# Ledger of designs, part 176: peptides against a protein of PDB entry 3QIS

Target 1, 334 residues: chain A of PDB entry 3QIS
Amino acid sequence: PSLELSRREFVFENVKFRQLQKEKFQISNNGQVPCHFSFIPKLNDSQYCKPWLRAEPFEGYLEPNETVDISLDVYVSKDSVTILNSGEDKIEDILVLHLDRGKDYFLTISGNYLPSCFGTSLEALCRMKRPIREVPVTKLIDLEEDSFLEKEKSLLQMVPLDEGASERPLQVPKEIWLLVDHLFKYACHQEDLFQTPGMQEELQQIIDCLDTSIPETIPGSNHSVAEALLIFLEALPEPVICYELYQRCLDSAYDPRICRQVISQLPRCHRNVFRYLMAFLRELLKFSEYNSVNANMIATLFTSLLLRPPPNLMARQTPSDRQRAIQFLLGFLL

## One batch from the design tools (peptide; made by RFdiffusion4, then SolubleMPNN)

Design b2_p19_3_s3 (from b2_p19_3, 11 letters changed)
Fold by OpenDDE base, seed 5:
Structure b2_p19_3_s3 (fold): chain B 334 residues (1-334), chain A 19 residues (1-19)
Amino acid sequence: as target 1 above (334 residues)
Amino acid sequence: SAMDERLEALRREAFSATD
């Protein structure tokens, strides 16, 4: 069997969080026999491609002189955004198009990623006084390393060394402040807030706005701004309630005094973001007659975002654990 | 900035309700 490929090199310029890019090519059976093609893993890889890449179709049959179009789809989800923001991963891959009883064909994928405040740690964002796109990539690496060291010192109850020559971190990320202050000003009377989805075009504008500027006003509808806050919280590499405190939150869920003590043990930025979000959500609940929002809906929605099970426990979460997690958050909303 | 002052005010309000 034999294939002809119309293209073997693909460049994806300016790849962004949640923005789909597509490149197409043709494969033709220039042999005299039917052939089966498939994308196969490289040696030691579990998948034929990186998590941000997909081929469609990834396998198929071709009769002699048949041609098929293959789409290469690049999409950075919450599952890939953090490793691309840190530069641990890059928009580079090699695909192996295997022909059954035939030859391997190599495809080269390349490009550049544009960093996002989405999928960046709360600690790193508290150190960023400017939009992430204004921060040099070298400085992003340093900010993530310093972020990790501060989290580790906070967990060890080590007093932060002297507030010397480095600019004091923000108490909450500017991106969280911008989203919540907008919702507080303009969305408290919005019917079906957090229940109606935003527009995808407006969500992309909000993400690009937060990545590139410090706006006076966020663009888009109140629904799009509300969904952008949910996406931001979902994309955090470490949830607002750190994984190390997850079990203690469940164990304390019915004791409001212990719940407050658990929150007091969060790293400073995480604790500040948690308290700020709870204050906003309590204010939003005062307008329940106008916005159709209730404490059970809000607790159910935000618990999945703020109080995630650690990756090693995710497959073991019981309905009882989920109910305890909701009850924990309800103690801050009522 | 006016943003920093407002963030500080909202922070004070948020903390005074939780302490």
Scores: peptide ipSAE 0.022, ipTM 0.620, DockQ to the pose 0.262
Fold by OpenDDE base, seed 2:
Structure b2_p19_3_s3 (fold): chain B 334 residues (1-334), chain A 19 residues (1-19)
Amino acid sequence: as target 1 above (334 residues)
Amino acid sequence: SAMDERLEALRREAFSATD
């Protein structure tokens, strides 16, 4: 069997978080026999592509002189955003298009990723006084490493060494402050807040706005700004309540005094963000007659974002664990 | 480039498996 490919090199310029890009190419059976094609893993890979890439179709049959269009789809989700922000991964891959009893055809994927404040740690963002797109990539790597070390120092209650005149970290990320301040000013009376989805175009504008600027006002509807806050919290590499405290939150869920003690043990930035979000959500609940928001809905929604099970426990989360997690959060909303 | 080296490695692996 034999194929002709219309293109073998693909460049995805300016790849962004949650922005789908597509490149298409044609394959043609220029042989005399039917062929089956498939994208196959490389010898050391479990998948035929990186998590941010997909081929559609990824397999099929071609009769002699038949042609098919293949779409290469690039989409950076929450599962790939952190490793792309740090530069640990890049918009680089090689696809192997295999023919049954035939040859392998290699496709080169390349491009550039534009860093996002989405999928960046709370610690790193507290050190970023400028939009992430204004921060040199080398400095992003240093800020993530320094942020990891500061989180560990904070957890160990080690006295911060008088590290020199490094600018004091923000109390909360500017991106969270911008989202919450907008919602506080403009969305308290918004009917169905956190119940109506945002617009995908507006979500992209909000992400781009937070990555590139410090706006006076966030663009888009209150629903899109509300969903952008949820997406931000979901995309955090470490949840607002750190994984190491997850079980203690569940164990304390019915004792409000112990719950507050557990939160006091969070790293400074995580603790500040948690308290800031809880203050906002309690304020939002005062407007329940206008926004249809209640404590049980908010606790159910935000528990999955703020109090995520550690990766090793995700597959084992019981209905009882979910109810305890909701009860833990309710103790801060009421 | 590092990508060209990786393509060249994958080509060598594919040729060694067809034998």
Scores: peptide ipSAE 0.005, ipTM 0.328, DockQ to the pose 0.008
Fold by OpenDDE base, seed 4:
Structure b2_p19_3_s3 (fold): chain B 334 residues (1-334), chain A 19 residues (1-19)
Amino acid sequence: as target 1 above (334 residues)
Amino acid sequence: SAMDERLEALRREAFSATD
């Protein structure tokens, strides 16, 4: 078996969160026998590619002189955004295109990732007074490390060390502030808010806007801005309610006093974001006659984002746990 | 509203560190 490949080197420039990029190439059976091709894992890898990469088709059969187009799709989801933002992972891979009873063909994937405020920790974002694209990648690593240390200090109730010459962190990330302030100003009367999806193009514009600027106004429809807030909350590496408090939130769900005590134990930035979001959502609920938004819908929607089960417990979440989580948020919306 | 005042306070806290 033998293949001819039209291209073996692929460069994905300016890869962004939720922006699909595609590069195509052709493979041709230049042999005299049918061949089966497949992308195969490298030694010690479980997958043929990194989580942000896909080949389509990843396997197939070619008759003699047959040609097939293969698409290499690069897509950074919530599952890859954090490790790419930190520079722990990069837009680099090697694909092995295997022929049954043939040779391997190596494809080189390269490129650059553009960091996003989406998938960045609340702690790091509270330290970022400028758009993330203005922050050197080396400083993003330092900010994530510092964010971990500050989370630990906050959880341990360590007296804030005399923050000497270091600029005070923001009370909430500017990105959350911008999204919520926009929705508060312009979307309280928006019919079907959080029920109508945004436009993908507008979502990309909103993400790019938040990554590159501090706008006076967020571009796009109220639906796109609302969905951008949901995407932001979903992409957080640590949810607004830290994983360490998840079970306590469920256990307290029917006691509003205990619920408030649990929230008071959140790290400062998480607690501020939670209280800010709850204040916004309560205000939004006053306009239910206009926006069709109700407390049960909002609690159900935001519970999955704000009060996520720890990764080790996701597979064990019961319908009762979900109902308790919803009830926990309802105690802040009513 | 009490929320506008809080948003404006958060805004001042967010931006007063850029002067």
Scores: peptide ipSAE 0.020, ipTM 0.526, DockQ to the pose 0.117
Fold by OpenDDE base, seed 1:
Structure b2_p19_3_s3 (fold): chain B 334 residues (1-334), chain A 19 residues (1-19)
Amino acid sequence: as target 1 above (334 residues)
Amino acid sequence: SAMDERLEALRREAFSATD
C-alpha cells in the first residue's frame, strides 16, 4: 500500500486556551491495493498524539485512487492548559500515519502557545500584579516554582511567614477579583445567572481581556462573565479547596465548626479565594427573587469546581461523597 | 451539573463544530 499526502508540516501560531484551530490535509491512495491507515503511538507513548491535538478521522480505509480529508484539531482544554502555561509542554508533536502492511508517514506539528491566567495556580496569580501576557515566560516558571514552595511552607507552618521585603502577594488573584466584582455590580439581578450559558466569542474575549489587560469593565454579557468564572475555577491546576483537604471536607460536611476549621488550614490564597467566593455567593442569594439562584443549585454547581476529588479518587467518587461535598459547601452559603 | 455538562458539551462541540 502507498499514500500521497498533500501536506506533512503544520504550524499552529498563537494557540490559546479554549480556542480551536484546524488545519486540513488530504491523503490519497496512489497504490494499486486498498489500504487501511491509522495514526499510531510512537515509541512508548500511550496515545498517537498529545492531549491538545486530534486527528479526524484518525483511522480509515481507502480504495485505490480514493482521497480523504483529515482535520488536525488543536484545542487546549483544562487538561493541557497548566503544562502549556508552565512551558513543561509545547505546541510540538510528531504524528505517525501508519499503513497496515505498509510504511509510516511522519507529520510534524509545531507552533507557539500564549500563556493564560486560566490554568495558572492561585499562588502564582497572587504574585502576578500584571497581566500574564506581560510576564516573561522565564518569570512564569520562577513564579510557579516559588508558588509550590510557598504552598508547602503554608501547609507546614502555622507560623506567619515573616514577610521579608519581597513584594506582598495579592490577597486574591486580580482575575478572580475582576470577575466577581463585575458579577456583584451588574449580575445580582440577572435572571438565570449561572444557568444560562455564555457566548463562546464573549468567553474568548473575556479570557483574552484577563490575559492581556486589567480592564475597568469585563466585556460580554453577565452570563458570559459568570461562565468565565466557572471556567476559571475548573481550569485551576489545584482546586480552591486543595486536594489534601478533600477527605476532611467530606468527613466534616455535617459539622459547620469543623468545616470552618478545615478551611482555615488552606493556603492563604486558597482560603482568601474561598471566603471571597462564599461572600459573593451569599450576597447573590439575597437577590434570588430576581436571579432565580438558590443555595442548592449554587452548592451543586460550585462543589464540582471548588471541591474536586484528587485524581487518584476520581474513579471512586460515590453518590454519598458527592452529597457530602454539596453539604460541606451549603454550610457556607446558608 | 447542567453547566458542567454544557461546558463538556461545548468542549466536545468545539471539536465537533463546523463541518
Scores: peptide ipSAE 0.011, ipTM 0.556, DockQ to the pose 0.018

Design b2_p19_3_s4 (from b2_p19_3, 10 letters changed)
Fold by OpenDDE base, seed 5:
Structure b2_p19_3_s4 (fold): chain B 334 residues (1-334), chain A 19 residues (1-19)
Amino acid sequence: as target 1 above (334 residues)
Amino acid sequence: SEMDKRLEELKEEAFSETF
C-alpha cells in the first residue's frame, strides 16, 4: 500500500487558550490496493498526539485513487493551558500516520503559544503587576517556581513571610479584581446572571483583554464577563480552596466555625480570593429579586470550581461528598 | 455587612497595588 500526502509540515501561529485553529491536508491512495491508515503513538507515548492536538479522521480506509481530507485541530483547553503557560510543553509534535502493512508517514507540527492569565496559579498572578503577555517567558518560569516555594512555606508556617527585597505581591490577582469589580458595578441587577451563557466571541475578547492589558472596562455583556470569571476559576491549576484542605472542608461542612478556621489556613492569595469572591456573591444575593440568583444555585455552581476534589479522588466523589461541599460554601453565602 | 466592607477593602488594596 502507498499514500500521497498533500502536506507534511504544519505551523500553528499564535495559539491561544480556547481558540480553535485548523489546518487541513489530503491523503490519496496512489497504490493499487485498498489501504487502512491510522495515527499511531510514537515509542513510549500512550497517545498518537499531545492533548491540545487532534486529527479528524484519525483512522480510515481508502480505495485505490480515493482521497480523504484530514483536519488537524489545535485547541488549548483547561487541561493543557497550565503546562503551555509554564513552557513545560510547547506547540510542537510529530504525528505518525501508519499504513497497515505499509510504511509510516511523519507529520511535523510546530508553532508558538501565547501565554494566558487563565490557567496560571493564583500565587504567580499575585506577583504579576503587568499583563501576562508583557512578562518574559523566563520570568514566568521564575514566578511559578517562587510561587510554589511560597505556597509550601505558607502551608508549613502560619508566619507571615518576611517581606524580603522582593516586590510585594498583590492581595488578589488583578484579573480577578477586574472581573469581580466589573460584575459588582454593572451586573448586580442583571437578570439570569450566571444562568445565561456568554458569547464565545466576547469571551475570547475578554481573555485577550486580560492577557494583554489592564482595562478601565471589560468588553462584552455581563453574561460574558460572568462566564469569563467561571472559566478563570475552572482553569486554575490549584483551585481557590487548595486540594490539601478538600477533605477538611467536607468534614467541617455543617460547623460554620470550623469552616472559617479551615479557610484561615489557606495560603494568603487563596484566602484573599476566597473571601473576596464570597463577599461579592453575598452582595449579589441581595439583588436576587432582580438577578434571579439564589444561594443554592450559586453554591452548586461555585462548589465545582472553588472546592474541586484532588485528581486522585475525582472518580470516587459520592453524592454525599458533593452535598457536603455545597453545604460548606452555603455557610459563607448565608 | 462585615463581608461587604471586606470586599471594598480588598478592592482598594488590589487597586492601589495594580494601578
Scores: peptide ipSAE 0.023, ipTM 0.636, DockQ to the pose 0.121
Fold by OpenDDE base, seed 4:
Structure b2_p19_3_s4 (fold): chain B 334 residues (1-334), chain A 19 residues (1-19)
Amino acid sequence: as target 1 above (334 residues)
Amino acid sequence: SEMDKRLEELKEEAFSETF
């Protein structure tokens, strides 16, 4: 069996968070026998491609002189955004198109990723006074490493933030401030807020706006800005309530006094973001007659974002744990 | 409320440090 490929080198320029890019190529059976093709893992890989890449179709049959279009889809989800922001991973892969009883065909994937504030830690964002696209990639790595160390120091209560020599970190990420301030100003009376999905084009413009500060004002509908806040919180590598406090939040869910004590133990940036979001959501709930937003809906929605189970416990979350997590947030909304 | 006050404090802090 033999295949002819229309292209073997693919370049994905300016890959962005949640922006699907597609490159297509054709494979043709230039042999005299039917052939089965499949994308196969390399010798040490579990998957035929990196998590941000997909081939469609990834396998199939071709009759003699048959041609099929294959789409190479690049999509950076919340699951890949953090490692791409840090430069731990890159838009580089090699696909192996295997032909049954034939040869392997190698496809080279390359490109560049444009960093996003989405999938960046709260700690790093609090140190980032400029838009992320203005920050050199090398400095993003340093900011993440420094942010990890400062998170640990803050959790250990060991060192008061040395007020001295380094630029004071922001109390909350500018991106969260921009989103919440916009929603506070313009969306308190928005019917079905957090219940109506945003527009995908507007979401991309909002993400680009937060990443670049262009345009100066957040574009899009209140629904798109609201969804962008949800996407931001979902994409955080560490949730607003740190994984280390998850179980304590569940255990304290019916004691509002203990709940407040648990929140007081969050790292400064996480604690500030939590309080800022709770203050905003409580304000939003005052307008429930206009926006159709209620405490149970908000608690249910934001619990999944703010109070995520640690990765090792995700598969074990019970309906009781979810209800406790909701009750924990309700104690801050009511 | 105390939370409304804290919301405005956090806005002012975030604004003054960013812009």
Scores: peptide ipSAE 0.021, ipTM 0.513, DockQ to the pose 0.119
Fold by OpenDDE base, seed 3:
Structure b2_p19_3_s4 (fold): chain B 334 residues (1-334), chain A 19 residues (1-19)
Amino acid sequence: as target 1 above (334 residues)
Amino acid sequence: SEMDKRLEELKEEAFSETF
């Protein structure tokens, strides 16, 4: 069997978080026999492509002189955004298109990723006084490494942050401040807030706005700004309540005094973001007659974002653990 | 409330450190 490919080199320029890009090519059976094609893993790989890439179709049959279009889809989700922001991964891959009883065809995928404040750590964002797209990629790596080391020092209650020549970090990320300040000013009376989805185009505009500027006003509807806050919290590499405190939150869920003590053990930026969000959400609850927001809905929604189980425990979360997590958050909303 | 005050303090702190 033999194939002809219309293209073998693909370049995905300016790949962004949650923005789908597509490149298409044709394969044709220029042989005299039917053939089966499939994308196959390289030696030692478990998957035929990286998590941010897919082929559609990834397999199929071609009769002699038949042609099929294949789409290469690039999409950076919450599962790939952090490793792309840090430069640990890149928009580069090699696909192997295999023919049964035939030869392999290699496809080269390349491109560039544009960093996002979505999927960046709270610690790194507190050090970024400028939009992330103004920060050199080399400095983003240094900021993530320094952020990890400072988080560990903060958790260990070691020496105060050396007031050395490093710029004082923000109390909360500017991106969280912008989202929450907008919602506080304009969305307290918004009917069905956090219950109505935003528009995908508006969400992309909000993400691009936060990545590239410090706006006076966030673009889009209150629903899109509210969903952007949820997406931001979901995309955090570490949740607002650090994984190390997850079990202590569950164990304390029915003791409001111990709950407050657990929160006091958070790193400064995480603790500030938590308190800031809880203050905002309590303010929204005062307007429940207008915005249809209630404490149980908010606790259920935000618990999955703020109090995530550690990755090693995700598959083992019980309904009891989920209820304790909700109860923990309710103690800050009521 | 004390929390509404803390919300504004954190907003002012975040703004003053950013601009």
Scores: peptide ipSAE 0.023, ipTM 0.605, DockQ to the pose 0.121
Fold by OpenDDE base, seed 1:
Structure b2_p19_3_s4 (fold): chain B 334 residues (1-334), chain A 19 residues (1-19)
Amino acid sequence: as target 1 above (334 residues)
Amino acid sequence: SEMDKRLEELKEEAFSETF
């Protein structure tokens, strides 16, 4: 069996969070026998491609002289955004197109990723006084390393940040401030807020806006700005309530005093973001007659974002754990 | 509320350090 490929080199320029890019190529059976093709893992890989890449179709049959179009889809989800922002991963891969009883064909994928404030740590974002796209990629690595060390120092209750460091971190990320300030100013009376999805085009504009600028106003509908806040919180590598405190939140869920003590032990930026969000959500609940928002809905929605189980426990989350997590958050909304 | 005040303080702090 043999194939002819119309292209073997693919370049995905300016890959962004949640922006689908597609490149297509044709494969043709130039042999005299039917062939089965499949994308196969490289040596020591579990998957035929990186998590941000997909081939469609990834397998199939071709009769003699048959042709098929294959789409290479690049999509950076919340599951890939953090490793791409840190530069741990890159828009580079090699695909192996295998023919049954035939040869392998290698496809080269390359490109560049544009960093996003989505999927960046709260600690790093608190150090970013400028939009992330203005920050040199080399400095993003330093900011994540510095952020890890600061988080660790904060958790250990070690020495107060020397007041003499020339650049104080922001109390909350500017991106969170922008999203919440917009919603507070313009969305408190928005019917079905956090219940109606935003527009995908507007979500992309909001992401691009936050990544590239400090706007006076966020573009898009209140629903799109609200969903962008949810996407931001979901994409955080470390949730607003750090994984280290997850179990303590569940254990304290029915004691509002202990809940507040647990929150006080968060790193400064996480604690500030949590308090800021809770203050906003309590304000939003005052307008329930207009926005149809209730505390149970908000607690259920935001609990999945703010109080995530550690990755090792995610598969074992019980309905009781979920209810305790909701109850924990309710104690800050009511 | 004390928390509504803290919301505005956090907004002012976040904004004043950004400009």
Scores: peptide ipSAE 0.026, ipTM 0.635, DockQ to the pose 0.117

